Peptides against a protein of PDB entry 3J47. Designs and how they scored, part 2

Target 1, 121 residues: chain A of PDB entry 3J47
Amino acid sequence: IRLTNQLKSLKGLQSKLKDVVEYLDKVINKELPINHTILGKLQDVFNLLPNLGTPDDDEIDVENHDRINISNNLQKALTVKTNDELMVIYISNLVRSIIAFDDLIENKIQNKKIQEQRVKD
Target 2, 26 residues: chain B of PDB entry 3J47
Amino acid sequence: NAQYHLLVKQGDGLLTKLQKYGAAVR

## One batch from the design tools (peptide; aimed at target 1 L94 I105)

Design b1_p8_4_s4 (made by RFdiffusion4, then SolubleMPNN; from b1_p8_4, 5 letters changed)
Fold by OpenDDE base, seed 4:
Structure b1_p8_4_s4 (fold): chain B 121 residues (1-121), chain C 26 residues (1-26), chain A 8 residues (1-8)
Amino acid sequence: as target 1 above (121 residues)
Amino acid sequence: as target 2 above (26 residues)
Amino acid sequence: DVEELLKK
């Protein structure tokens, strides 16, 4: 039960993130008008994320470039650390799922043996 | 990196065992 | 055992 709910929640989050990316692409391509309420909520999400670097160099002074590089390196390190932590949690949940499935198979094999005994009597 | 890949490889080995069991129980 | 159950 818990693992199925976690997998469903993760799939739901992945779908929502995909919908957000597709919406942003449509706004960038001028296919849809900018919704200020959606943009404000996205800004709040980005402000709650420890500054996940804006992709790619264009135009701010040499003194900001060292601070941006330090911020981008810290952020890349935090992203890698978060990915490693999420993977450890994923593998731990996978192992728990395997154990629960092994127990289910053992129970099914036992039930089959009981039925085969009842057919021989 | 190496410990990460080892952990993933162990998980994949367990998943493969799980799939074989799921096929044998069908 | 997981290996013993795969052999049956």
Scores: peptide ipSAE 0.307, ipTM 0.852, DockQ to the pose 0.006
OpenDDE base, seeds 1, 2, 3, 5: peptide ipSAE 0.312, 0.305, 0.287, 0.321; ipTM 0.857, 0.853, 0.850, 0.859; seeds 1, 5 fail the geometry check

Design b1_p8_5 (made by RFdiffusion4)
Pose (drawn by RFdiffusion4):
Structure b1_p8_5 (pose): chain A 91 residues (1-28, 36-48, 72-121), chain B 26 residues (1-26), chain P 8 residues (1-8)
Amino acid sequence: IRLTNQLKSLKGLQSKLKDVVEYLDKVIHTILGKLQDVFNLNNLQKALTVKTNDELMVIYISNLVRSIIAFDDLIENKIQNKKIQEQRVKD
Amino acid sequence: as target 2 above (26 residues)
Amino acid sequence: PLKEPEPL
């Protein structure tokens, strides 16, 4: 789902660029200003990425903890299944 | 870096315990 | 970095 959403966003840019190229050919306004703003707003993320890296580490550790908890419950379920099997054999 | 490593080390320690439990179950 | 978990 996230991927489809990202693609839709990129699609708009691609179409928008084509339109801009055609528009410039014809010319040979507000949209252009807006685009410039967006441009000014990955390069900048470079410095900002430094911080993101720290945060990514923390969300990785949280994911690991959750995996451990899930394993624990999984072990319990396996034990219950074994017990059920033993009871059936006894029967 | 040392502080960050500390939390990481603790997380690894818990992971080791979990692995030991899984081995005991097997 | 963190270690990876072993699957059960």

Design b1_p8_5_s1 (made by RFdiffusion4, then SolubleMPNN; from b1_p8_5 with P1M P5L)
Fold by OpenDDE base, seed 4:
Structure b1_p8_5_s1 (fold): chain B 121 residues (1-121), chain C 26 residues (1-26), chain A 8 residues (1-8)
Amino acid sequence: as target 1 above (121 residues)
Amino acid sequence: as target 2 above (26 residues)
Amino acid sequence: MLKELEPL
């Protein structure tokens, strides 16, 4: 249940992000009028994201090439962190599946013993 | 990267053994 | 009692 819900939520987020990109491409191509309400909400989302591409105001003196490298390093660090978190979740779910399967096997063994006793009586 | 792929491969190998054992106990 | 595996 919990893993399936997380996967469903992630797929839903991925679909919504794709719809946002497709909408922005249509606006850039002048196929659709700019909706200021959608743009405002999108700006709010970007303001809530960690500044992956803008060095903090204390790093203003970095050349544009070093800013791209810092951005790429921060994005890479967040990707590694996310992979490590997903790995811990994967292991935890795997261990839970093993325990639940062990319980199922033990239950099957017990049920078989009960049937073998009933056939001997 | 390499350690992550090794861990996933080890987990998938364990799941495959579990599935075979569950099929043999049925 | 048969226990079912809960879907992950």
Scores: peptide ipSAE 0.415, ipTM 0.872, DockQ to the pose 0.053
OpenDDE base, seeds 1, 2, 3, 5: peptide ipSAE 0.391, 0.426, 0.397, 0.359; ipTM 0.865, 0.884, 0.872, 0.866; seed 2 fails the geometry check

Design b1_p8_5_s2 (made by RFdiffusion4, then SolubleMPNN; from b1_p8_5, 4 letters changed)
Fold by OpenDDE base, seed 3:
Structure b1_p8_5_s2 (fold): chain B 121 residues (1-121), chain C 26 residues (1-26), chain A 8 residues (1-8)
Amino acid sequence: as target 1 above (121 residues)
Amino acid sequence: as target 2 above (26 residues)
Amino acid sequence: MLSELTPL
């Protein structure tokens, strides 16, 4: 129940994120006017994302272009790490489901053999 | 990327074998 | 034991 609800919520979030990307692409292509209220809410979402590239306020006068590249690399590395961790959890749950299903099949084979013996007596 | 696709493909192969085994035991 | 296949 909990995992099915999490998967449904994640699929719902993925669909919503796709709709946001398709909207942003249409705005970039000048097919739709920029809605400042949607842009403000997107900016709030990006500001609530963990600061994947503000160095804590300790002193590096690196030109804004190199800071953006380092920030993008850290954000990409954290996204890859999160995807790898989620994949390990997914595979672990898949393997547990496979083992539980194998045990269920073996139990069913044994129960069938016991019933076939009882019908021959 | 390539190792990930290989691992997913192996998982799908195991799932397919398990489904066939579950159907044969019915 | 059929109780562990209750959907996670």
Scores: peptide ipSAE 0.403, ipTM 0.877, DockQ to the pose 0.052
OpenDDE base, seeds 1, 2, 4, 5: peptide ipSAE 0.389, 0.441, 0.417, 0.386; ipTM 0.875, 0.882, 0.882, 0.867; seeds 1, 2, 4 fail the geometry check

Design b1_p8_5_s3 (made by RFdiffusion4, then SolubleMPNN; from b1_p8_5, 3 letters changed)
Fold by OpenDDE base, seed 4:
Structure b1_p8_5_s3 (fold): chain B 121 residues (1-121), chain C 26 residues (1-26), chain A 8 residues (1-8)
Amino acid sequence: as target 1 above (121 residues)
Amino acid sequence: as target 2 above (26 residues)
Amino acid sequence: LLKELTPL
């Protein structure tokens, strides 16, 4: 039950992220008008992310192109780190599920042996 | 990327073995 | 049993 709910939640999050990316691509391509309410919520999500290398207001002299590259590199590094952390959690939950299934199989084998003994007596 | 796909493939292999054992006990 | 399931 717990593992199935976690997997369902992760699949739901993945679907939601895909829908957001597809929506952003349609907005960039001017196929859809910008929904200000969705954009505001996305902006709130980006503001809750640790500032992905907005240089403190004291470094005015870095070309806008290098700032975009630094922010993209930090975002990529944080995305990779988050993916690695989620992967470790996923593997840990998978191993726990395997152990619990092994115990279930052993219990089933023992119950079958007890029934086979009762049929021979 | 390659290590991630390797770990996913290994997890799928374990799940497939687990399914075979679950079917053999039934 | 665990050793056959984990070819790690």
Scores: peptide ipSAE 0.381, ipTM 0.875, DockQ to the pose 0.101
OpenDDE base, seeds 1, 2, 3, 5: peptide ipSAE 0.331, 0.354, 0.329, 0.343; ipTM 0.865, 0.875, 0.868, 0.870

Design b1_p8_5_s4 (made by RFdiffusion4, then SolubleMPNN; from b1_p8_5, 3 letters changed)
Fold by OpenDDE base, seed 3:
Structure b1_p8_5_s4 (fold): chain B 121 residues (1-121), chain C 26 residues (1-26), chain A 8 residues (1-8)
Amino acid sequence: as target 1 above (121 residues)
Amino acid sequence: as target 2 above (26 residues)
Amino acid sequence: MLKELTPL
């Protein structure tokens, strides 16, 4: 239940993120007029994202091209970290499923032995 | 990246085997 | 008693 719900929620988030990218691509290609209400909500989402591209105000003197590279490095590092965290959760849940399955098998073996004893008496 | 995808694929294969066995042991 | 796997 908990894993299935997490996987369903993650798939739902992935679908919504794809819909946002497809919308932004259509706006960039001038296929759709800019909706100011959607743009405002996207700005709010970007403002709530960790500042993926400002070096702390103490790094004076990186050309705008190097700022984009540093921002891409921070975004990549956060993506790797998030992927590693998701991997740990996945493996932990896999191990829990294996343990619960082993307990079920052992319970079935024991119940079968008890039933075979009752038929022999 | 490649090692991560291999690990996920191996785990999904294991989950599929566990699900099939759990259904057969029902 | 048969325990069922609680679906995760």
Scores: peptide ipSAE 0.416, ipTM 0.879, DockQ to the pose 0.052
OpenDDE base, seeds 1, 2, 4, 5: peptide ipSAE 0.410, 0.432, 0.434, 0.381; ipTM 0.875, 0.881, 0.879, 0.872; seeds 1, 2, 4, 5 fail the geometry check

Design b1_p8_6 (made by RFdiffusion4)
Pose (drawn by RFdiffusion4):
Structure b1_p8_6 (pose): chain A 91 residues (1-28, 36-48, 72-121), chain B 26 residues (1-26), chain P 8 residues (1-8)
Amino acid sequence: IRLTNQLKSLKGLQSKLKDVVEYLDKVIHTILGKLQDVFNLNNLQKALTVKTNDELMVIYISNLVRSIIAFDDLIENKIQNKKIQEQRVKD
Amino acid sequence: as target 2 above (26 residues)
Amino acid sequence: LKNFVNEL
């Protein structure tokens, strides 16, 4: 789902660029200003990425912890299944 | 970096314990 | 950071 959403966003840019190229050919405004703003707003993320890297690490640790909890419950479920099997054999 | 490594080390320690429990179950 | 591996 996230991927489909990202693609939709990029599609708009691609179409928008085509339109802009055609517009420029015909010319040979508000949208242009807006685009410039967006441009000014990955390069910058480079410095900002430094911080993101720290936060990514924290969210990776959290995920690891969740995986450990899920494994614990999984073990319990496996034990219950074994017990059920034993009871069936006894029967 | 040392502080960050500390938390990482603790997380690894818990992971080891969980692995040991899985081996005991097997 | 070590990665979890499920062996069950």

Design b1_p8_6_s1 (made by RFdiffusion4, then SolubleMPNN; from b1_p8_6 with N3E E7T)
Fold by OpenDDE base, seed 2:
Structure b1_p8_6_s1 (fold): chain B 121 residues (1-121), chain C 26 residues (1-26), chain A 8 residues (1-8)
Amino acid sequence: as target 1 above (121 residues)
Amino acid sequence: as target 2 above (26 residues)
Amino acid sequence: LKEFVNTL
């Protein structure tokens, strides 16, 4: 139940992230009007992400465009890293569940063999 | 990437064992 | 084991 709920939550997060990306692509392509409410909520989510881009105060003169690309690349890299970490945790829990079920099946097979021996004696 | 593929392959190997044992208990 | 699998 807990594992299934975690998987469902992760799939729900993945679907929402996909919908956000698809929405942003449509907004960039001017196919849809900018929904300021969605953009505001997305900005709030990005502002709640740890501020991933003060490299220390020592170079004046990178064009504002390259700073935005570096910040977006770092935020993307950390979002991907967080997704990969959550996926590894999920797979690790699946593997633990599989091992625990394997051990349960082996114990049932052993118990059946012991009962079959006791009926032959 | 490589560690992830290794973990997935280990999970698939365990799932395959589990299916074989589940069939042997039936 | 069974309870652990059911809790997962």
Scores: peptide ipSAE 0.434, ipTM 0.885, DockQ to the pose 0.061
OpenDDE base, seeds 1, 3, 4, 5: peptide ipSAE 0.383, 0.408, 0.412, 0.374; ipTM 0.874, 0.882, 0.880, 0.860

Design b1_p8_6_s2 (made by RFdiffusion4, then SolubleMPNN; from b1_p8_6, 3 letters changed)
Fold by OpenDDE base, seed 3:
Structure b1_p8_6_s2 (fold): chain B 121 residues (1-121), chain C 26 residues (1-26), chain A 8 residues (1-8)
Amino acid sequence: as target 1 above (121 residues)
Amino acid sequence: as target 2 above (26 residues)
Amino acid sequence: LKEFVDTL
């Protein structure tokens, strides 16, 4: 139930993120006016994200191109780290479930052998 | 990448053993 | 055990 709810929540987040990207592309292409309420909510989400590359404001004059690449590399590294951590948790829960099921089946076989011995005596 | 593929392959091997064992107990 | 699997 918890894993299925997490997958459903992640799929819902992915769909909403896709809708936000499609909206931003339409705003960049000047097909839609800037909605200040959507922009304010997007700013709140960006402020809640771990600061993916504000260098402390004390060096004016390094090209906008290197800052965008560092921010994208940090975002990619954090996404990969989060994906690897979720994967390790998933595999650990799967292995624990498999061990618990193996122990249940071994107990069922032992109980069956004890019943078959009691019927032969 | 290689360690991940090894872990997935070990997980599939355990799932296959578990399916065979569940079928033998039924 | 079944309850634990169903909780996952």
Scores: peptide ipSAE 0.399, ipTM 0.874, DockQ to the pose 0.067
OpenDDE base, seeds 1, 2, 4, 5: peptide ipSAE 0.384, 0.431, 0.404, 0.380; ipTM 0.871, 0.884, 0.879, 0.874; seeds 2, 4 fail the geometry check

Design b1_p8_7 (made by RFdiffusion4)
Pose (drawn by RFdiffusion4):
Structure b1_p8_7 (pose): chain A 91 residues (1-28, 36-48, 72-121), chain B 26 residues (1-26), chain P 8 residues (1-8)
Amino acid sequence: IRLTNQLKSLKGLQSKLKDVVEYLDKVIHTILGKLQDVFNLNNLQKALTVKTNDELMVIYISNLVRSIIAFDDLIENKIQNKKIQEQRVKD
Amino acid sequence: as target 2 above (26 residues)
Amino acid sequence: LKDFDATL
């Protein structure tokens, strides 16, 4: 789902660029200003990525913890299944 | 870095314990 | 950080 959403966003840019190229050919405004703003707003992320890297580490550790908890419950379920099997054999 | 490694080390320690439990179950 | 690999 996230991927489809991202693609929709990129699609808009692609179409928007085509339109802009055609517009410029015909010319040979508010949208242009807006685009410039967006441009000013990955390059900058470069420095900001430094911080993100730290945060990414924390969300990785959290995920690991969750995986451990899930494995614990999984073991319990497996034990219950074994006990059920034993009871059936006894019967 | 050392502080960050500390938390990482603890996380690894818990992971080891969980692996040991899985081996005991097997 | 070690990756989760615990299995049964």

Design b1_p8_7_s1 (made by RFdiffusion4, then SolubleMPNN; from b1_p8_7 with D5T A6V)
Fold by OpenDDE base, seed 4:
Structure b1_p8_7_s1 (fold): chain B 121 residues (1-121), chain C 26 residues (1-26), chain A 8 residues (1-8)
Amino acid sequence: as target 1 above (121 residues)
Amino acid sequence: as target 2 above (26 residues)
Amino acid sequence: LKDFTVTL
């Protein structure tokens, strides 16, 4: 239940992100008119993201190449951190599922022993 | 990377044990 | 046997 809901939510987010990218590509290619409401909401999403590549306004002297590298490094670090967190959750849920299956197996073994005793009486 | 693959391999080892026990109880 | 459906 909890893992399925997280996977479903993540797949939904991935699909929605793909649709946004495809929409932006169509707008850049002038295939679709710019929807100001969609653009405003997208701008709000970018403003809520940690500044992945704007050095604070106090570091005006970083060449555009270093800004792209810092952006890519921070994005990579956040991706790695998110992957590690998701992995810990995955393994924790896997271990819980294993324990619960071991309990189910033990219950089946006990039920089989009880049935074998009843057939011998 | 190496710790990630080790953790995944340990999880796969547990799944393999689980499958073996599930087959032995059928 | 309580059906523990591991809903992944």
Scores: peptide ipSAE 0.440, ipTM 0.886, DockQ to the pose 0.059
OpenDDE base, seeds 1, 2, 3, 5: peptide ipSAE 0.425, 0.424, 0.412, 0.421; ipTM 0.880, 0.885, 0.882, 0.882; seeds 1, 2, 3, 5 fail the geometry check

Design b1_p8_7_s2 (made by RFdiffusion4, then SolubleMPNN; from b1_p8_7, 3 letters changed)
Fold by OpenDDE base, seed 1:
Structure b1_p8_7_s2 (fold): chain B 121 residues (1-121), chain C 26 residues (1-26), chain A 8 residues (1-8)
Amino acid sequence: as target 1 above (121 residues)
Amino acid sequence: as target 2 above (26 residues)
Amino acid sequence: LKDFTVSL
């Protein structure tokens, strides 16, 4: 349940993010007019994202091209970190489910032995 | 990447064994 | 005993 809900939520987020990218591509290609309300909400989402690419104003004239590469690298690093954290949670929940199932099987075996003893008495 | 896929594959293998064991005890 | 597999 918890893992399935997390995976379903992540798939839903991925689908929505794909729809946003497809919308932005259509706007860039001039196939659709810019919807300022959608762009405003996207800007709010980007502003709520930890500043993955604003250098704190205190270090150095790096050419605009290197800033974009650094921001992409930091965003990639955070995506990898998030994926690794989700993997650890996945494995932990899998192991916990295995243990709980093993205990369930052992309890079923014990209950069967108790029933077999009661039939012999 | 390869370690991730190996770990997921091992997890799926364990789940499949667990499902078979649960079905055999049923 | 309800199958714990549904709780995954």
Scores: peptide ipSAE 0.444, ipTM 0.885, DockQ to the pose 0.076
OpenDDE base, seeds 2, 3, 4, 5: peptide ipSAE 0.465, 0.425, 0.451, 0.413; ipTM 0.891, 0.882, 0.886, 0.880; seeds 2, 4, 5 fail the geometry check

Design b1_p8_7_s3 (made by RFdiffusion4, then SolubleMPNN; from b1_p8_7 with A6V)
Fold by OpenDDE base, seed 4:
Structure b1_p8_7_s3 (fold): chain B 121 residues (1-121), chain C 26 residues (1-26), chain A 8 residues (1-8)
Amino acid sequence: as target 1 above (121 residues)
Amino acid sequence: as target 2 above (26 residues)
Amino acid sequence: LKDFDVTL
Protein backbone atom coordinates (compact mmCIF):
# COMPACT_ATOMS: atom_id res chain seq x y z
CA ILE B 1 0.00 0.00 0.00
CA ARG B 2 2.46 2.75 1.08
CA LEU B 3 5.00 2.17 -1.74
CA THR B 4 2.22 1.81 -4.36
CA ASN B 5 0.73 5.12 -3.18
CA GLN B 6 4.15 6.83 -3.35
CA LEU B 7 4.77 5.42 -6.85
CA LYS B 8 1.28 6.52 -7.97
CA SER B 9 1.86 10.02 -6.53
CA LEU B 10 5.27 10.25 -8.25
CA LYS B 11 3.77 9.13 -11.60
CA GLY B 12 1.01 11.72 -11.15
CA LEU B 13 3.61 14.42 -10.43
CA GLN B 14 5.64 13.36 -13.49
CA SER B 15 2.52 13.57 -15.71
CA LYS B 16 1.65 17.03 -14.34
CA LEU B 17 5.23 18.27 -14.88
CA LYS B 18 5.08 17.00 -18.49
CA ASP B 19 1.75 18.82 -19.02
CA VAL B 20 3.30 22.04 -17.60
CA VAL B 21 6.32 21.75 -19.95
CA GLU B 22 4.02 21.11 -22.94
CA TYR B 23 1.90 24.12 -21.93
CA LEU B 24 5.00 26.36 -21.60
CA ASP B 25 6.25 25.23 -25.03
CA LYS B 26 2.85 26.11 -26.57
CA VAL B 27 2.94 29.55 -24.88
CA ILE B 28 6.53 30.18 -26.12
CA ASN B 29 5.48 29.13 -29.65
CA LYS B 30 2.48 31.57 -29.40
CA GLU B 31 0.03 28.67 -29.95
CA LEU B 32 -1.75 29.56 -26.68
CA PRO B 33 -2.35 32.86 -24.85
CA ILE B 34 -0.41 33.44 -21.61
CA ASN B 35 -2.60 32.50 -18.66
CA HIS B 36 -1.49 34.81 -15.82
CA THR B 37 -3.06 32.53 -13.16
CA ILE B 38 -1.07 29.49 -14.37
CA LEU B 39 2.09 31.61 -14.65
CA GLY B 40 1.60 32.95 -11.09
CA LYS B 41 1.18 29.39 -9.69
CA LEU B 42 4.24 28.24 -11.64
CA GLN B 43 6.24 31.18 -10.25
CA ASP B 44 5.14 30.19 -6.72
CA VAL B 45 6.37 26.62 -7.39
CA PHE B 46 9.75 27.94 -8.60
CA ASN B 47 10.04 30.20 -5.53
CA LEU B 48 9.41 27.17 -3.26
CA LEU B 49 12.09 25.12 -5.04
CA PRO B 50 15.61 25.42 -3.60
CA ASN B 51 17.52 27.83 -5.86
CA LEU B 52 19.04 25.10 -8.06
CA GLY B 53 20.81 27.66 -10.29
CA THR B 54 20.94 31.09 -8.65
CA PRO B 55 24.30 31.41 -6.91
CA ASP B 56 23.89 33.09 -3.54
CA ASP B 57 24.12 36.91 -3.88
CA ASP B 58 27.81 36.61 -2.80
CA GLU B 59 28.77 34.77 -6.11
CA ILE B 60 27.94 37.58 -8.60
CA ASP B 61 31.17 36.97 -10.65
CA VAL B 62 30.51 33.38 -11.89
CA GLU B 63 30.29 33.24 -15.72
CA ASN B 64 26.92 31.98 -17.11
CA HIS B 65 28.58 28.66 -18.07
CA ASP B 66 29.70 28.00 -14.47
CA ARG B 67 26.18 28.87 -13.20
CA ILE B 68 24.72 26.20 -15.52
CA ASN B 69 27.30 23.68 -14.22
CA ILE B 70 26.49 24.55 -10.56
CA SER B 71 22.76 24.20 -11.34
CA ASN B 72 23.34 20.82 -13.00
CA ASN B 73 25.54 19.65 -10.09
CA LEU B 74 22.94 20.64 -7.46
CA GLN B 75 20.12 19.03 -9.50
CA LYS B 76 22.26 15.88 -9.83
CA ALA B 77 23.02 15.86 -6.09
CA LEU B 78 19.28 16.15 -5.27
CA THR B 79 18.48 13.37 -7.78
CA VAL B 80 21.11 11.09 -6.18
CA LYS B 81 19.82 11.90 -2.67
CA THR B 82 16.23 11.15 -3.75
CA ASN B 83 17.36 7.89 -5.37
CA ASP B 84 19.17 6.83 -2.17
CA GLU B 85 16.09 7.64 -0.04
CA LEU B 86 13.81 5.67 -2.41
CA MET B 87 16.28 2.78 -2.32
CA VAL B 88 16.17 2.64 1.50
CA ILE B 89 12.35 2.61 1.35
CA TYR B 90 12.43 -0.12 -1.32
CA ILE B 91 14.73 -2.36 0.77
CA SER B 92 12.65 -1.77 3.90
CA ASN B 93 9.49 -2.85 2.06
CA LEU B 94 11.28 -5.82 0.49
CA VAL B 95 12.45 -7.00 3.95
CA ARG B 96 8.89 -6.61 5.30
CA SER B 97 7.53 -8.64 2.36
CA ILE B 98 10.13 -11.36 3.04
CA ILE B 99 9.18 -11.54 6.74
CA ALA B 100 5.46 -11.67 5.90
CA PHE B 101 6.02 -14.43 3.38
CA ASP B 102 8.18 -16.41 5.84
CA ASP B 103 5.34 -16.18 8.41
CA LEU B 104 2.83 -17.31 5.74
CA ILE B 105 5.00 -20.30 4.84
CA GLU B 106 5.52 -21.28 8.48
CA ASN B 107 1.73 -21.17 8.95
CA LYS B 108 1.24 -23.38 5.86
CA ILE B 109 3.80 -25.88 7.21
CA GLN B 110 1.98 -25.97 10.56
CA ASN B 111 -1.41 -26.46 8.86
CA LYS B 112 0.04 -29.32 6.77
CA LYS B 113 1.44 -31.00 9.92
CA ILE B 114 -1.99 -30.71 11.60
CA GLN B 115 -3.67 -32.33 8.55
CA GLU B 116 -1.08 -35.15 8.47
CA GLN B 117 -1.73 -35.82 12.18
CA ARG B 118 -5.52 -35.95 11.58
CA VAL B 119 -5.05 -38.51 8.76
CA LYS B 120 -2.94 -40.78 11.06
CA ASP B 121 -5.58 -40.75 13.84
CA ASN C 1 25.65 3.56 -9.40
CA ALA C 2 27.53 0.24 -8.87
CA GLN C 3 26.49 -0.06 -5.18
CA TYR C 4 22.86 0.68 -6.16
CA HIS C 5 22.87 -2.08 -8.80
CA LEU C 6 24.48 -4.52 -6.34
CA LEU C 7 21.79 -3.77 -3.75
CA VAL C 8 18.95 -4.19 -6.30
CA LYS C 9 20.54 -7.46 -7.47
CA GLN C 10 20.75 -8.69 -3.86
CA GLY C 11 17.05 -7.82 -3.34
CA ASP C 12 16.08 -9.67 -6.55
CA GLY C 13 18.08 -12.69 -5.35
CA LEU C 14 16.13 -12.70 -2.07
CA LEU C 15 12.79 -12.43 -3.94
CA THR C 16 13.80 -15.37 -6.17
CA LYS C 17 14.71 -17.49 -3.12
CA LEU C 18 11.41 -16.53 -1.52
CA GLN C 19 9.45 -17.51 -4.66
CA LYS C 20 11.23 -20.90 -4.77
CA TYR C 21 10.51 -21.52 -1.10
CA GLY C 22 6.83 -20.57 -1.58
CA ALA C 23 6.58 -22.95 -4.54
CA ALA C 24 8.16 -25.81 -2.52
CA VAL C 25 5.61 -25.36 0.32
CA ARG C 26 2.66 -25.49 -2.10
CA LEU A 1 -1.88 -15.33 10.28
CA LYS A 2 -2.25 -11.58 10.74
CA ASP A 3 -3.09 -10.12 7.32
CA PHE A 4 0.30 -8.62 6.55
CA ASP A 5 -0.30 -6.56 3.44
CA VAL A 6 2.48 -7.68 1.09
CA THR A 7 1.22 -5.10 -1.42
CA LEU A 8 4.25 -3.01 -2.23
Scores: peptide ipSAE 0.454, ipTM 0.882, DockQ to the pose 0.060
OpenDDE base, seeds 1, 2, 3, 5: peptide ipSAE 0.424, 0.451, 0.403, 0.405; ipTM 0.885, 0.895, 0.879, 0.874; seeds 1, 5 fail the geometry check

Design b1_p8_7_s4 (made by RFdiffusion4, then SolubleMPNN; from b1_p8_7 with A6V T7S)
Fold by OpenDDE base, seed 3:
Structure b1_p8_7_s4 (fold): chain B 121 residues (1-121), chain C 26 residues (1-26), chain A 8 residues (1-8)
Amino acid sequence: as target 1 above (121 residues)
Amino acid sequence: as target 2 above (26 residues)
Amino acid sequence: LKDFDVSL
């Protein structure tokens, strides 16, 4: 039951993420007006992401364009790293649950064999 | 990357075994 | 009733 709920929640999150990407693509293509409430919530999520684009205020004069590109690359690299880490944790939990279910099935098969032997005696 | 693909392959192998066992318990 | 020992 817990595993099915986690898998359903993850599938629901994946579907919602896909809907958000499709919505953002339609907004970029100017097919839909920007929903300020959705954009505000996305901005809040991006503001809660560690601000990887402040190198300590002590290094002089790289044009603001290169700092923004380096910041975006570092934010992208950490987003990818976090996604990979969450995916590894998810797969590890899935594998543990598969092993526990395999052991449960094996125990059920052994119990059935013991009952069949007791009915034959 | 390579270790991740190895873990996915091991998980798929266990899932396939689990499906065979689930069919044998019916 | 055999206990399902789910070794976590």
Scores: peptide ipSAE 0.418, ipTM 0.887, DockQ to the pose 0.044
OpenDDE base, seeds 1, 2, 4, 5: peptide ipSAE 0.393, 0.417, 0.428, 0.404; ipTM 0.874, 0.883, 0.880, 0.869; seed 4 fails the geometry check

Design b1_p8_8 (made by RFdiffusion4)
Pose (drawn by RFdiffusion4):
Structure b1_p8_8 (pose): chain A 91 residues (1-28, 36-48, 72-121), chain B 26 residues (1-26), chain P 8 residues (1-8)
Amino acid sequence: IRLTNQLKSLKGLQSKLKDVVEYLDKVIHTILGKLQDVFNLNNLQKALTVKTNDELMVIYISNLVRSIIAFDDLIENKIQNKKIQEQRVKD
Amino acid sequence: as target 2 above (26 residues)
Amino acid sequence: PLPTINPL
């Protein structure tokens, strides 16, 4: 789902660029200003990425903890299944 | 870095315990 | 078989 959403966003840019190129050919306004703003707003992320890296590490550790918890419950389920099997054999 | 490594080390320690439990179950 | 969890 996230991927489909990202593709939709990129599609708009692609189409938008084509329109801009055609528009410039024809010319040979507000949208252009808006685009410029967006451009000014990955390069900048470079420095910002330094911080993101730290946060990514924290969310990785959280995920690991969750995986452990899920493994615990999984062990319990496996034990219950074994017990059920034993009971069936006894019967 | 050292502080960050500390928390990482603790997380690894818990992971080891969990692995030991899984081995005992097997 | 139990699944495996890799360290970071």

Design b1_p8_8_s1 (made by RFdiffusion4, then SolubleMPNN; from b1_p8_8, 3 letters changed)
Fold by OpenDDE base, seed 2:
Structure b1_p8_8_s1 (fold): chain B 121 residues (1-121), chain C 26 residues (1-26), chain A 8 residues (1-8)
Amino acid sequence: as target 1 above (121 residues)
Amino acid sequence: as target 2 above (26 residues)
Amino acid sequence: ELPVIEPL
């Protein structure tokens, strides 16, 4: 249940992010008028994002190409880390479900043995 | 990739064994 | 089938 809800929430976020990109592309192409209220809310969302690939203000002069590559590497590293954390949570929940089901089966076997003893007495 | 698919396959194998065991105890 | 989040 919890993992399915997390995946559903992540899929919902991915869909919304795609809709935002498609909207921004239409605005850039002048196909839609700029909605300042939507743009303001998007700016607020971007301001809440961690600085993905701002070099600390002390390295002047990396060509614009290297800034994009460094930003992509940090974003990739954060995505990999998030995936690894979600995997550990998945395996932990799987193992807990297996143990809980094994205990349920053992309890059922014990209850059956107790009933078979009571029918022989 | 390969280690992840192996881990998922091991989990599915355990779930399948557990389902068979649960069905045999019914 | 459990949804597999593939590692990048």
Scores: peptide ipSAE 0.502, ipTM 0.880, DockQ to the pose 0.066
OpenDDE base, seeds 1, 3, 4, 5: peptide ipSAE 0.465, 0.448, 0.449, 0.431; ipTM 0.867, 0.871, 0.863, 0.869

Design b1_p8_8_s2 (made by RFdiffusion4, then SolubleMPNN; from b1_p8_8, 3 letters changed)
Fold by OpenDDE base, seed 2:
Structure b1_p8_8_s2 (fold): chain B 121 residues (1-121), chain C 26 residues (1-26), chain A 8 residues (1-8)
Amino acid sequence: as target 1 above (121 residues)
Amino acid sequence: as target 2 above (26 residues)
Amino acid sequence: ELPKIEPL
């Protein structure tokens, strides 16, 4: 039950993030008026995100283009790491479910053998 | 990508074997 | 006996 709820929650988050991107694209294209309340809430969400790609303030002189590429690479690496961790948890839960079902089948076979023995006595 | 598809395919193979075993015990 | 389903 927990894993299905986590996957459903993650899919729900992904859908909401897509809706936010689509909204921001419409605002950038001037198709929709800027809703300051939505923009303020988005700014609050971005401010709560871990600093994806500020190397400590001690190196003045990376061109703005290299900072964006480094930030995107770190974000990608964290996304890959998170995906790999979630995959290991998924496989571990799948294996546990398989073992529990195998034990269930073996218990059913044993119960059938015991019942067949009791009918012969 | 390839390793992920291999793991999914192995999981599906195990589930299919387990379903066959469950059906043979019914 | 019904086989115990371990809570996942």
Scores: peptide ipSAE 0.397, ipTM 0.875, DockQ to the pose 0.115
OpenDDE base, seeds 1, 3, 4, 5: peptide ipSAE 0.335, 0.378, 0.378, 0.363; ipTM 0.863, 0.874, 0.873, 0.870

Design b1_p8_8_s3 (made by RFdiffusion4, then SolubleMPNN; from b1_p8_8, 3 letters changed)
Fold by OpenDDE base, seed 4:
Structure b1_p8_8_s3 (fold): chain B 121 residues (1-121), chain C 26 residues (1-26), chain A 8 residues (1-8)
Amino acid sequence: as target 1 above (121 residues)
Amino acid sequence: as target 2 above (26 residues)
Amino acid sequence: DLPVIEPL
């Protein structure tokens, strides 16, 4: 039950994240009108992310390209780190659930053998 | 990438065995 | 199919 709910929640999050990306791509391509309410909520989500070195508007000149590359590299590194952490947690929970289910199957097989012996005596 | 795909493939193999055992115990 | 979080 707990693992299935975690997997379902993760699948639901991944699907929603994909739907958001697809929506943003359609908005960028001018296929859909910009919904300001959706955009505002997305901006709030991005603002709740650790400030990935948005250049504060007070540094005019030439460093913007390297700062954008550093910001993109930091965002990418944080995304990779978060992905790796979630993967380790997921695999650990999957392995624990497989072991617990294997033990449950073995216990059921043993219980059936004990019942078959008791019916034969 | 390759190690991750191998871990997923091993997990799917275990899940498939587990489903076969679950069906044989029913 | 398990959702594979693909490493970037």
Scores: peptide ipSAE 0.518, ipTM 0.879, DockQ to the pose 0.055
OpenDDE base, seeds 1, 2, 3, 5: peptide ipSAE 0.495, 0.510, 0.495, 0.468; ipTM 0.877, 0.882, 0.878, 0.873; seed 1 fails the geometry check

